# Designs tried in a protein design run: peptides against a protein of PDB entry 7BBL. Part 91

Target 1, 86 residues: chain A of PDB entry 7BBL
Amino acid sequence: IAQESLESQEQRARAALRERYLRSLLAMVGHQVSFTLHEGVRVAAHFGATDLDVANFYVSQLQTPIGVQAEALLRCSDIISYTFKP

## One batch from the design tools (peptide; made by RFdiffusion4, then SolubleMPNN)

Design b2_p28_8_s4 (from b2_p28_8, 14 letters changed)
Fold by OpenDDE base, seed 4:
Structure b2_p28_8_s4 (fold): chain B 86 residues (1-86), chain A 28 residues (1-28)
Amino acid sequence: as target 1 above (86 residues)
Amino acid sequence: SAVAEAQAAFLRRLAEELARYRAILAAP
């Protein structure tokens, strides 16, 4: 890159951020993820998938304070944060 | 299961996007 346009530089920056995000999702595949929800609720579940657009989480074996749900959908609005061990 | 099928589709989309961004970032 001898002289890259501003538009191109911005594209690269956006691409870098998106790639990093996608790689983080990939890293969750096959792992249990811990989610912190509202009201101090914390749950753990095996990562299934996301829609990549809204970041809804499709998970299995959701461990909640009152039991285990085989499959579940966690919306972004429900999640405060999440962590996992890659 | 529904989640398993969703995951399969997810992985396909993920691979496609990662490839696209890799190309963008690798451009000289």
Scores: peptide ipSAE 0.523, ipTM 0.883, DockQ to the pose 0.819
Fold by OpenDDE base, seed 3:
Structure b2_p28_8_s4 (fold): chain B 86 residues (1-86), chain A 28 residues (1-28)
Amino acid sequence: as target 1 above (86 residues)
Amino acid sequence: SAVAEAQAAFLRRLAEELARYRAILAAP
């Protein structure tokens, strides 16, 4: 690190932030997640996967006001926020 | 199951990215 460039230091900082984000996604595996959608609509679903670039969520057992959907895709643009209990 | 298969792929990609970042952060 004695001769580490500013560019390299910035790369480390970005890497640390990305790693933190990825670890947060990993923590969701196997858990039910609550999603807040437009206009205050809230749904719950079991986490399946995401698109790491766009943060779309692939979920199962999506609980909606009209019933349970076995599998669903929640686009990033649909989501205001999400939370889960580790 | 589409979601199950997506999850498997997701976990593989996640592991690969985490490995890359670990390497970056560990570099002298």
Scores: peptide ipSAE 0.522, ipTM 0.883, DockQ to the pose 0.797
Fold by OpenDDE base, seed 1:
Structure b2_p28_8_s4 (fold): chain B 86 residues (1-86), chain A 28 residues (1-28)
Amino acid sequence: as target 1 above (86 residues)
Amino acid sequence: SAVAEAQAAFLRRLAEELARYRAILAAP
């Protein structure tokens, strides 16, 4: 009887989680996202892209307390969380 | 713009990865 190896099972588990994450990124495309940064700072920006290794977010129309930045790079290390309305 | 170009590339990579994971999850 064919039995899936432990390694294969783990691969599937990781793949499932990664797929869910990627689909969430896809859902953000073309939408404004609210980012919670350190020190309670919250900003909003239109999602552009990520580098897919959870390092950076490329965004546009970044709304900050001191103004709007046309294009910006948000380092994931600066982001505590984010939300959006699909 | 830089963001627009990054987005285009991102979407391509995203599609490719999703396809790979679909294959992994669909494997017998």
Scores: peptide ipSAE 0.525, ipTM 0.884, DockQ to the pose 0.884
Fold by OpenDDE base, seed 2:
Structure b2_p28_8_s4 (fold): chain B 86 residues (1-86), chain A 28 residues (1-28)
Amino acid sequence: as target 1 above (86 residues)
Amino acid sequence: SAVAEAQAAFLRRLAEELARYRAILAAP
C-alpha cells in the first residue's frame, strides 16, 4: 500500500465499489424488497437473484396491484428504485 | 423452481466475484 501505484489505487477503488454492490445483493437474499416502478406503481417481492449485469431481478411472491405472482422477472428498465430491510 | 435454480447460480457467481475483489482489496 505504501508504494501503491496510481493504477493500483484506481483498481482498488473500482473493486471497493463493486464489492459494496455485491454485498448489498447478498444482504437482500431471503428478504422482501419494495420496488418503485413507473407511474407510481409500487410492488413487493422476495428477492431471488439477479444476473449481475443487466440488473434483472428474479423474484418470488410478487405483490402487484392486480394480484400475487408466484415467480416473476423485473427488468432494470422497469425499476426506478428499490429498498429493503436488512 | 426457476427462481430457486437462478438463486443457486447467483449465489455461486456472487461468492466467486466477492472472493476476487477481496483478494484485490487485501493486496498491499
Scores: peptide ipSAE 0.525, ipTM 0.884, DockQ to the pose 0.765; fails the geometry check

## One batch from the design tools (peptide; made by RFdiffusion4, then SolubleMPNN)

Design b2_p29_3_s1 (from b2_p29_3, 15 letters changed)
Fold by OpenDDE base, seed 5:
Structure b2_p29_3_s1 (fold): chain B 86 residues (1-86), chain A 29 residues (1-29)
Amino acid sequence: as target 1 above (86 residues)
Amino acid sequence: SAVAAAQARFLAELAARLEELRAELARLD
């Protein structure tokens, strides 16, 4: 039987993890996402898009403690974590 | 809409990346 090289096994593992990440982004399309920002600030917004490389978020109807913003860009540096219901 | 335009680009890029990964996984399987 043919044995897969260690390099190929590692490459497959990395590819699988990347696919899992991308599918998680796809799962947010059309959903509201909750973000935890610095200082314990929590906001909710309708997911629009991300930057696949930088993980920035383009969102609409951003609900913040000081008001609602129709459209907004949340940079990865602003975000501690996020949660959503698929 | 800026968000709408960003979403269109995002979905196209996402689809392409997912296809590439599926092809890679098939090759490595």
Scores: peptide ipSAE 0.515, ipTM 0.877, DockQ to the pose 0.723
Fold by OpenDDE base, seed 3:
Structure b2_p29_3_s1 (fold): chain B 86 residues (1-86), chain A 29 residues (1-29)
Amino acid sequence: as target 1 above (86 residues)
Amino acid sequence: SAVAAAQARFLAELAARLEELRAELARLD
């Protein structure tokens, strides 16, 4: 009888993880995201888009300690972590 | 705006990638 190979199982597992990742990005649409940057800087912004591979963030209404920036690009290299409430 | 345009591209790409994964998962089953 037909049996699923180990490689097929691994492929499916990887695909499932990728799907979860992409769905997590989708979950940010229309939400404010909190970013932790270097030197303890924390900012919040409305999610616009990301680069799927590099994880750059295109955001609006970026709230910083010195004011609000209408639109901004937050590079992966600038970000330590981020959180949001779906 | 730049962000609005980026979001449109993002959503289109995201949808395409999710469909590709869906097809891949179906193939593996």
Scores: peptide ipSAE 0.515, ipTM 0.877, DockQ to the pose 0.728
Fold by OpenDDE base, seed 4:
Structure b2_p29_3_s1 (fold): chain B 86 residues (1-86), chain A 29 residues (1-29)
Amino acid sequence: as target 1 above (86 residues)
Amino acid sequence: SAVAAAQARFLAELAARLEELRAELARLD
């Protein structure tokens, strides 16, 4: 039986990683996400969407130390990390 | 709202990309 080519193996690996990433985005739908921003600021918001290329986050009910923003855009460059509970 | 509209686009795009990946993975199996 013919061995799968290295190229095919790499393609499969890349596809699998991309799928995992996309599934993680899907898992955020309908959930609150916690973001760690610069200067130690932590916020929580309901996940709305991202742009798949830049990873901007469109969120609602953004809870900040100084209040709640009904809707907000969090740029990838603003975010140190994020977590959520599926 | 802007977020709602973004989410609709996001979900559609996400679904499409996932289907494409499934097809690609199936091709490689």
Scores: peptide ipSAE 0.517, ipTM 0.877, DockQ to the pose 0.748
Fold by OpenDDE base, seed 2:
Structure b2_p29_3_s1 (fold): chain B 86 residues (1-86), chain A 29 residues (1-29)
Amino acid sequence: as target 1 above (86 residues)
Amino acid sequence: SAVAAAQARFLAELAARLEELRAELARLD
């Protein structure tokens, strides 16, 4: 039985990490996400979509300190962190 | 809506990428 090469093992590891990332995005579908933005601003919104590369967030029912925005785009550069309950 | 349209594209892209990764992982096993 041939032993898997180191390169193959590394490829699998990279693929697994990418899969984990993508599955984390999928897990947000249909859920409310809490975002921590700059200046201590925290908002919550229903997840719509992201850009797989840029990580922009397309959301609905964005709850902000000054009201609710029906639909919004949160840029990756605006986001410090986010959490959600799968 | 813009969000709905974005979600549709997102889900399609996500599904495709996940399938590709699944195939890749299977190939490497």
Scores: peptide ipSAE 0.517, ipTM 0.878, DockQ to the pose 0.699

Design b2_p29_3_s2 (from b2_p29_3, 12 letters changed)
Fold by OpenDDE base, seed 2:
Structure b2_p29_3_s2 (fold): chain B 86 residues (1-86), chain A 29 residues (1-29)
Amino acid sequence: as target 1 above (86 residues)
Amino acid sequence: SAVARKQEEFLRRAAEELRELREELAALE
């Protein structure tokens, strides 16, 4: 009963993390998410989807200081963090 | 809408990748 190789362990860890990430995204589908952007700007929007590779956020009903955008794209590079309440 | 189309694609692709990940994990056991 040999120990699992380091490479196998690492592969498993990566897979597990990716799975958890994807599941977290799926959990946000249809929910309002609060996004923290640069310089303290915070917006709220309904999560629509992401690019699985680039992690762009495609959202609807984006609440901005100047009004509500029906649909919008939030680039991952513009997002400091996000949170939602399931 | 554009977001709706992207969402459909996202859901499909995410589900597909999740299945692949589970298969990968199972193969590593």
Scores: peptide ipSAE 0.611, ipTM 0.909, DockQ to the pose 0.828
Fold by OpenDDE base, seed 4:
Structure b2_p29_3_s2 (fold): chain B 86 residues (1-86), chain A 29 residues (1-29)
Amino acid sequence: as target 1 above (86 residues)
Amino acid sequence: SAVARKQEEFLRRAAEELRELREELAALE
């Protein structure tokens, strides 16, 4: 039978990457995540959810330099990177 | 709470998309 086309291979690759991304988010649910923001600001918060498209972060117990916010929204535009320890 | 409601929505939507991705991948095999 015919070999899978390059286009279909790329489609599978995209789907696989999206799956990995979603699973990584799900793994973070309920765990503390460290966020690096602009100007070297770093915060930590418990991951609640994201928007699947924009990837806004809905978090709880946000630890900032001036205190803790019980619940907060972190816009993706404010985030440089994030890391989480399983 | 607001975060709790968003989390419930997120979990539901993520699960749905994962199922769709699984079906897509299966169709390409």
Scores: peptide ipSAE 0.609, ipTM 0.908, DockQ to the pose 0.830
Fold by OpenDDE base, seed 3:
Structure b2_p29_3_s2 (fold): chain B 86 residues (1-86), chain A 29 residues (1-29)
Amino acid sequence: as target 1 above (86 residues)
Amino acid sequence: SAVARKQEEFLRRAAEELRELREELAALE
């Protein structure tokens, strides 16, 4: 691997980042995640899944200021950040 | 449940992609 070309090194880096991303999502499955949305809105929900390309978040038991939604879709564009406790 | 179905799809696809990524990384070694 010390003799890898720059192109292969870059490819490896991209693959590694994607792998880390996927593993992080998998680690969240079934766990409650805190989402920070626009305008300072913060919600909590159990992570179900995402679209691997669009990164929509499919969640359950979404706790919002106005109530709880059994199931919901959070668009990536709506999310500023998210965190969860492993 | 729509979320449950999506989760099943997600888990399957994520697993498949992870396998492909591992193979790709191995091929680059």
Scores: peptide ipSAE 0.611, ipTM 0.909, DockQ to the pose 0.750
Fold by OpenDDE base, seed 5:
Parts: C-alpha cells; sequence; structure tokens
Structure b2_p29_3_s2 (fold): chain B 86 residues (1-86), chain A 29 residues (1-29)
C-alpha cells in the first residue's frame, strides 16, 4: 500500500493555508477594513493591496483620530489584527 | 496613484501564486 509521507502532508497543509490567506486578501480588495493597532488604536481604511512577503498594507481613505489620509502604508508590525465585512 | 500601481502588481502576483498552489496541491493528490 502507498502511504503519504509526513513531509507531503505538511506540504499540503502549508499550501492550503497560503491559499486561504491569499483568497482572503483578494476578497478584501476595494472594501473597507478595520485595523486594530497597538495601544488599542483602531483605524478604518479601504484595502488596496499588500506585499505578499512582508505583508505591508497599502490602503486608501485611512481614518485616524487626527484625520483622513488619502493614501497610506500600514506596516505589518504595526497591525495586531483586522476585521472585514464581506 | 501609488496604491493603484501596487494593487495592479498585487493582483497579478496573487493570481500567479494561486495558480502555482493549485498545481502543487494537484500534484500531491
Amino acid sequence: as target 1 above (86 residues)
Amino acid sequence: SAVARKQEEFLRRAAEELRELREELAALE
């Protein structure tokens, strides 16, 4: 009988997770996303794109406590979490 | 627009990687 190796199983799992991540990003394109930053700061912005490796977020209409920025870069290191309403 | 340019690149790269992942998963099945 043929049995899939542990390495092969792990490879499939990693691929599946990456696929889910990419599809989630694509689903957010053009939509408003709420970002939770450090120290409890929350901002909202329209999702434009990310770097697939570094995961920088390129957004528009960023709503901050001090005003709205037309275009902005949110670094992955600044983001704790984000929520998206499909 | 800087965001627009990055979005174009992102959409292209994401699509390419998704195709590669599909091929990888198919090869494992």
Scores: peptide ipSAE 0.609, ipTM 0.909, DockQ to the pose 0.758

Design b2_p29_3_s3 (from b2_p29_3, 12 letters changed)
Fold by OpenDDE base, seed 5:
Structure b2_p29_3_s3 (fold): chain B 86 residues (1-86), chain A 29 residues (1-29)
Amino acid sequence: as target 1 above (86 residues)
Amino acid sequence: SAVEAKRREFLARAAAELEELRRELAALD
């Protein structure tokens, strides 16, 4: 049998990782997500959408330390990490 | 709603890219 090229193997690996990432984003639809921001700030919001290339988060009911925003944009540069209950 | 409009776009683009990735992986098999 023919050996798969290194380039083909790397392409397969990249595609698999991208698929896992996209599926994880879709799994957040309809769920509350907890975000860890800079300086230890933590917020919670209902996931609306992202920009797939930049990973900006469009959310609703954003709970911040100083109040609730009905709709908000969380830039990827503001986010350290996030978690949710699938 | 701005968030709902973005959600519609997101769902469509994510579905399209997942289909593209499926075809790409299938072609490598």
Scores: peptide ipSAE 0.541, ipTM 0.890, DockQ to the pose 0.829
Fold by OpenDDE base, seed 2:
Structure b2_p29_3_s3 (fold): chain B 86 residues (1-86), chain A 29 residues (1-29)
Amino acid sequence: as target 1 above (86 residues)
Amino acid sequence: SAVEAKRREFLARAAAELEELRRELAALD
């Protein structure tokens, strides 16, 4: 039972983290997500998709202070945090 | 819609990458 190299261990860790990230995104599909944006703005929207590289959020039924936007794009740079209930 | 189209693309890409990661992890076993 040979010990993995440090490089192999790091590769495993990176792969595991990426897998967890992707699965977390998939878990949001079909659910409403709450987003915290800059300046304390909070919105809620149904998760549609992301760009896997840029992490743009493509959402529907975006609830804003001025009404509901049917479809919207939330850029990663605009998002402070997000949460959802599976 | 645009969001739905992006969703289909996202699901396909995510699934493909997850499969690739699975193979990568398996190769390290």
Scores: peptide ipSAE 0.541, ipTM 0.891, DockQ to the pose 0.830
Fold by OpenDDE base, seed 3:
Structure b2_p29_3_s3 (fold): chain B 86 residues (1-86), chain A 29 residues (1-29)
Amino acid sequence: as target 1 above (86 residues)
Amino acid sequence: SAVEAKRREFLARAAAELEELRRELAALD
């Protein structure tokens, strides 16, 4: 019968958002991701991992206009957006 | 490889945090 406090509701909401974020990252495992970088540069790479605090992307087979990098690091600050096919 | 090592670490950490979130949510019930 007790009503959940506002604090508890907010805590639940924060937890839910974090869970959704983590699951979205996990969904990219084993998939190619398209990244839009600054100045309209677009690259594609296979998702490897992130560091959950900084959101850097560790990727493989990075396809750029000038070639392919076997392994690479994409900093969060360099990324405008990204998309992938689940 | 470095990326594979990071991937293994990432999967482990993500799984652990998801479990923590589960416990956190359960404690609110």
Scores: peptide ipSAE 0.539, ipTM 0.890, DockQ to the pose 0.842
Fold by OpenDDE base, seed 4:
Structure b2_p29_3_s3 (fold): chain B 86 residues (1-86), chain A 29 residues (1-29)
Amino acid sequence: as target 1 above (86 residues)
Amino acid sequence: SAVEAKRREFLARAAAELEELRRELAALD
């Protein structure tokens, strides 16, 4: 079997990472996600969609410290981290 | 709703890109 070039290996690795990322986003569909925002603020919302390049989150039923928003946009710049249970 | 519309777009785009990645990986075989 011919040995794959380094460039080809790197291409495969990049593709694998992107695939994993996309699948992780798809796994959130229909689930509530917990978001950690700046200053230790934590919110929860049902995942709707993202921008695949910027990772902005379009969500519903956003639970904030001051109430619930039916629909909302969470910018990537506002998010420290997020987690969910698949 | 707006979120539902974005969700439909997201699902379509994600599926398309996953297919593209599949083809890319297949071409490396």
Scores: peptide ipSAE 0.539, ipTM 0.889, DockQ to the pose 0.793

Design b2_p29_3_s4 (from b2_p29_3, 13 letters changed)
Fold by OpenDDE base, seed 1:
Structure b2_p29_3_s4 (fold): chain B 86 residues (1-86), chain A 29 residues (1-29)
Amino acid sequence: as target 1 above (86 residues)
Amino acid sequence: SAVAAAQAEFLRRAAAELRELARELAELE
């Protein structure tokens, strides 16, 4: 079997990482996710969707320090990290 | 709702991209 080019190896690696990312997002659908926002603010919400290009998060039942928001948009720029229990 | 609509679109788009990624990976093997 012929060794694939460096470019092909890099392409494969990128594709694999993107696939892993997408599958992780799909796994979050309908689950509560904990988001770490700027300045150490932590919120929890049920994951609805993202924009695959921009990575904005559409969520429901957003629990914030000032109350619960039924539906909300969390912009990628607002999010430092997120975790969820599968 | 807006979230519900976004979710439906997300599911369709994610599935489509995964199929494309699978095709891409298959062509590289």
Scores: peptide ipSAE 0.591, ipTM 0.908, DockQ to the pose 0.832
Fold by OpenDDE base, seed 4:
Structure b2_p29_3_s4 (fold): chain B 86 residues (1-86), chain A 29 residues (1-29)
Amino acid sequence: as target 1 above (86 residues)
Amino acid sequence: SAVAAAQAEFLRRAAAELRELARELAELE
């Protein structure tokens, strides 16, 4: 059996990671996600979508410490982390 | 709404990319 080239192995790894990422995003569609933002701000919102290149998050019913936004855009750069419960 | 429109596009694009990734991975098997 011929060994797969290093390049192919790396390609597989990249593809697998991207697949996992996309599937995780799809799993979040319609679900509430908790986001940790700068300054310790934590918000919850229903995940609508991302742009697959920049990973801006389009969300609805964004619950913030100061109120609820019906729709909002969360830039990837604004997000420290997010959690999702299936 | 803007979110609804973004979601529709996201779903289409994500599904398409997943199909391509699956094909790519199959070629590497």
Scores: peptide ipSAE 0.590, ipTM 0.908, DockQ to the pose 0.786; fails the geometry check
Fold by OpenDDE base, seed 2:
Structure b2_p29_3_s4 (fold): chain B 86 residues (1-86), chain A 29 residues (1-29)
Amino acid sequence: as target 1 above (86 residues)
Amino acid sequence: SAVAAAQAEFLRRAAAELRELARELAELE
């Protein structure tokens, strides 16, 4: 029996994770997403895009406690988590 | 707008990367 190498298994796992991530982002395009930021702050915005290398989120109609921002950039480092309803 | 431009680029890049990932996974099948 031929056994898949550990290296190839790891490569497949990494590829699968990246694929899952990208597909999830694509599913969010044009939809409202809720972001959890530091200090328990939660905001909602329409997902526009990300830059795949840095994972910044380009969003529109960002609802914050102090008002709505037409367009904004949310840095990955500022985001604890996000929720999307398909 | 800036977001619109970023979105267009994102869609192109994401699609390209997904195709590349599919090829990589196929090679491991």
Scores: peptide ipSAE 0.589, ipTM 0.908, DockQ to the pose 0.757
Fold by OpenDDE base, seed 3:
Structure b2_p29_3_s4 (fold): chain B 86 residues (1-86), chain A 29 residues (1-29)
Amino acid sequence: as target 1 above (86 residues)
Amino acid sequence: SAVAAAQAEFLRRAAAELRELARELAELE
């Protein structure tokens, strides 16, 4: 019986985490997501896409305290956290 | 639109990476 090496186990763990991350992003497609920005600003928008590497978020119908933007780009550096209800 | 284009690319790229990850995991099992 073959014994899996530590490196192989770590590789599987990394791959599994990446898979989970990607699936979580896919689950958000078409759904409204709540974003927490700096200074406690909270906005809601429909998730369109991300660039996967830089983690920029392409969204539509961005609801802000001062209005709604049809389409917007939310940079990772602008976001503190985000949540959504599937 | 820019968002629509980004979404199309995202879906293609994410699906491709997931397929590669599945292959990688299968090879490690």
Scores: peptide ipSAE 0.590, ipTM 0.908, DockQ to the pose 0.770

Design b2_p29_4_s1 (from b2_p29_4, 10 letters changed)
Fold by OpenDDE base, seed 4:
Structure b2_p29_4_s1 (fold): chain B 86 residues (1-86), chain A 29 residues (1-29)
Amino acid sequence: as target 1 above (86 residues)
Amino acid sequence: AALEEEARAIAATTSGHERALAEGVLALL
């Protein structure tokens, strides 16, 4: 039986994840996003922009367990996951 | 510029809604 190579399957999977990620970036513009960070820390903020070099997230009105920051930069390396309502 | 590079790659290798999406992301960066 003709089968797709493992490498081809992995390539398609990566492409699908990339599209999903980029789609989420478009969808979150102008919306409040909930971020799950390390050590169970959860924060909410309005999405502003993304850093091209390392894909950092520029956000506003960052609500943290210890207070609110008007403007903040969230490093992708610090983010475990995020959710929002498109 | 990993994000930009990936968005550009998608725009260059796809069409329809996928390309439009990638181009839209690029426009936001």
Scores: peptide ipSAE 0.160, ipTM 0.724, DockQ to the pose 0.100
Fold by OpenDDE base, seed 1:
Structure b2_p29_4_s1 (fold): chain B 86 residues (1-86), chain A 29 residues (1-29)
Amino acid sequence: as target 1 above (86 residues)
Amino acid sequence: AALEEEARAIAATTSGHERALAEGVLALL
């Protein structure tokens, strides 16, 4: 058979990475995510959306030490780590 | 948002499981 072009191979590779990305989002969307922020602050929120570069997390029902915020934006620079259960 | 735009683009340019996944993401936004 004819060998697939390099361009085609790269296209498939990019598609596969995008699929994995979206799959991760599907696993997270609608679920509560636990975020570890600076100074040991831990918050929990329902994942809503994110930018393609995952620079920002748009969340709802953000549980903070001082109360619940209906809608919030968490910047990547504010986040040390996060976990969730699919 | 950027996520919606990307998911829409994927749904429009792919088929099968890839499209279904992208459409699923769109449905959750």
Scores: peptide ipSAE 0.130, ipTM 0.698, DockQ to the pose 0.099
Fold by OpenDDE base, seed 3:
Structure b2_p29_4_s1 (fold): chain B 86 residues (1-86), chain A 29 residues (1-29)
Amino acid sequence: as target 1 above (86 residues)
Amino acid sequence: AALEEEARAIAATTSGHERALAEGVLALL
């Protein structure tokens, strides 16, 4: 049975991941996002913007286990995953 | 930087919804 080469499959996989991520960025702007951080810590905040150079997320109304921070920066390296309702 | 590069690459090499999405992301970044 004829099928795609491994290289072609990998290219499609990378493209799909790229589009998925970019789609999430578009959908995230202006919405509340739930972030999963290290050691099972989960926080929620309103997404503002990203700093790609420093790999920061600019957020507002960050809800943490110890309280709410009006304005905050989340480092990409601290984020395991995120979810939100578009 | 890498994300912007990826978005730019997508915009340059695709069409339809993918290009529109990439251009939209570029506008936000």
Scores: peptide ipSAE 0.178, ipTM 0.741, DockQ to the pose 0.099
Fold by OpenDDE base, seed 5:
Structure b2_p29_4_s1 (fold): chain B 86 residues (1-86), chain A 29 residues (1-29)
Amino acid sequence: as target 1 above (86 residues)
Amino acid sequence: AALEEEARAIAATTSGHERALAEGVLALL
């Protein structure tokens, strides 16, 4: 009957979010991802790799408003959101 | 278990960055 503590609830929530994030990364493998950056900048690129802790995204064929970069690094601090089709 | 299975499958069928990512995920589980 004992209820789970707030701390335990928060721990489970963090774990769930982390799992969801990791699942998202795996789902990106081999796919083009659309990133929303600051100031309304939107880019699309093929997912290459990421640092799981730092969350830097290494991508290829980055389509930017001013051109295409063959290879690029998107830092986690640059990214507001991303979307892709599994 | 599903996440682990997905990561294992990717690690087994890919190389380079993709495999490294999958192995990294496995290490965190």
Scores: peptide ipSAE 0.273, ipTM 0.820, DockQ to the pose 0.801

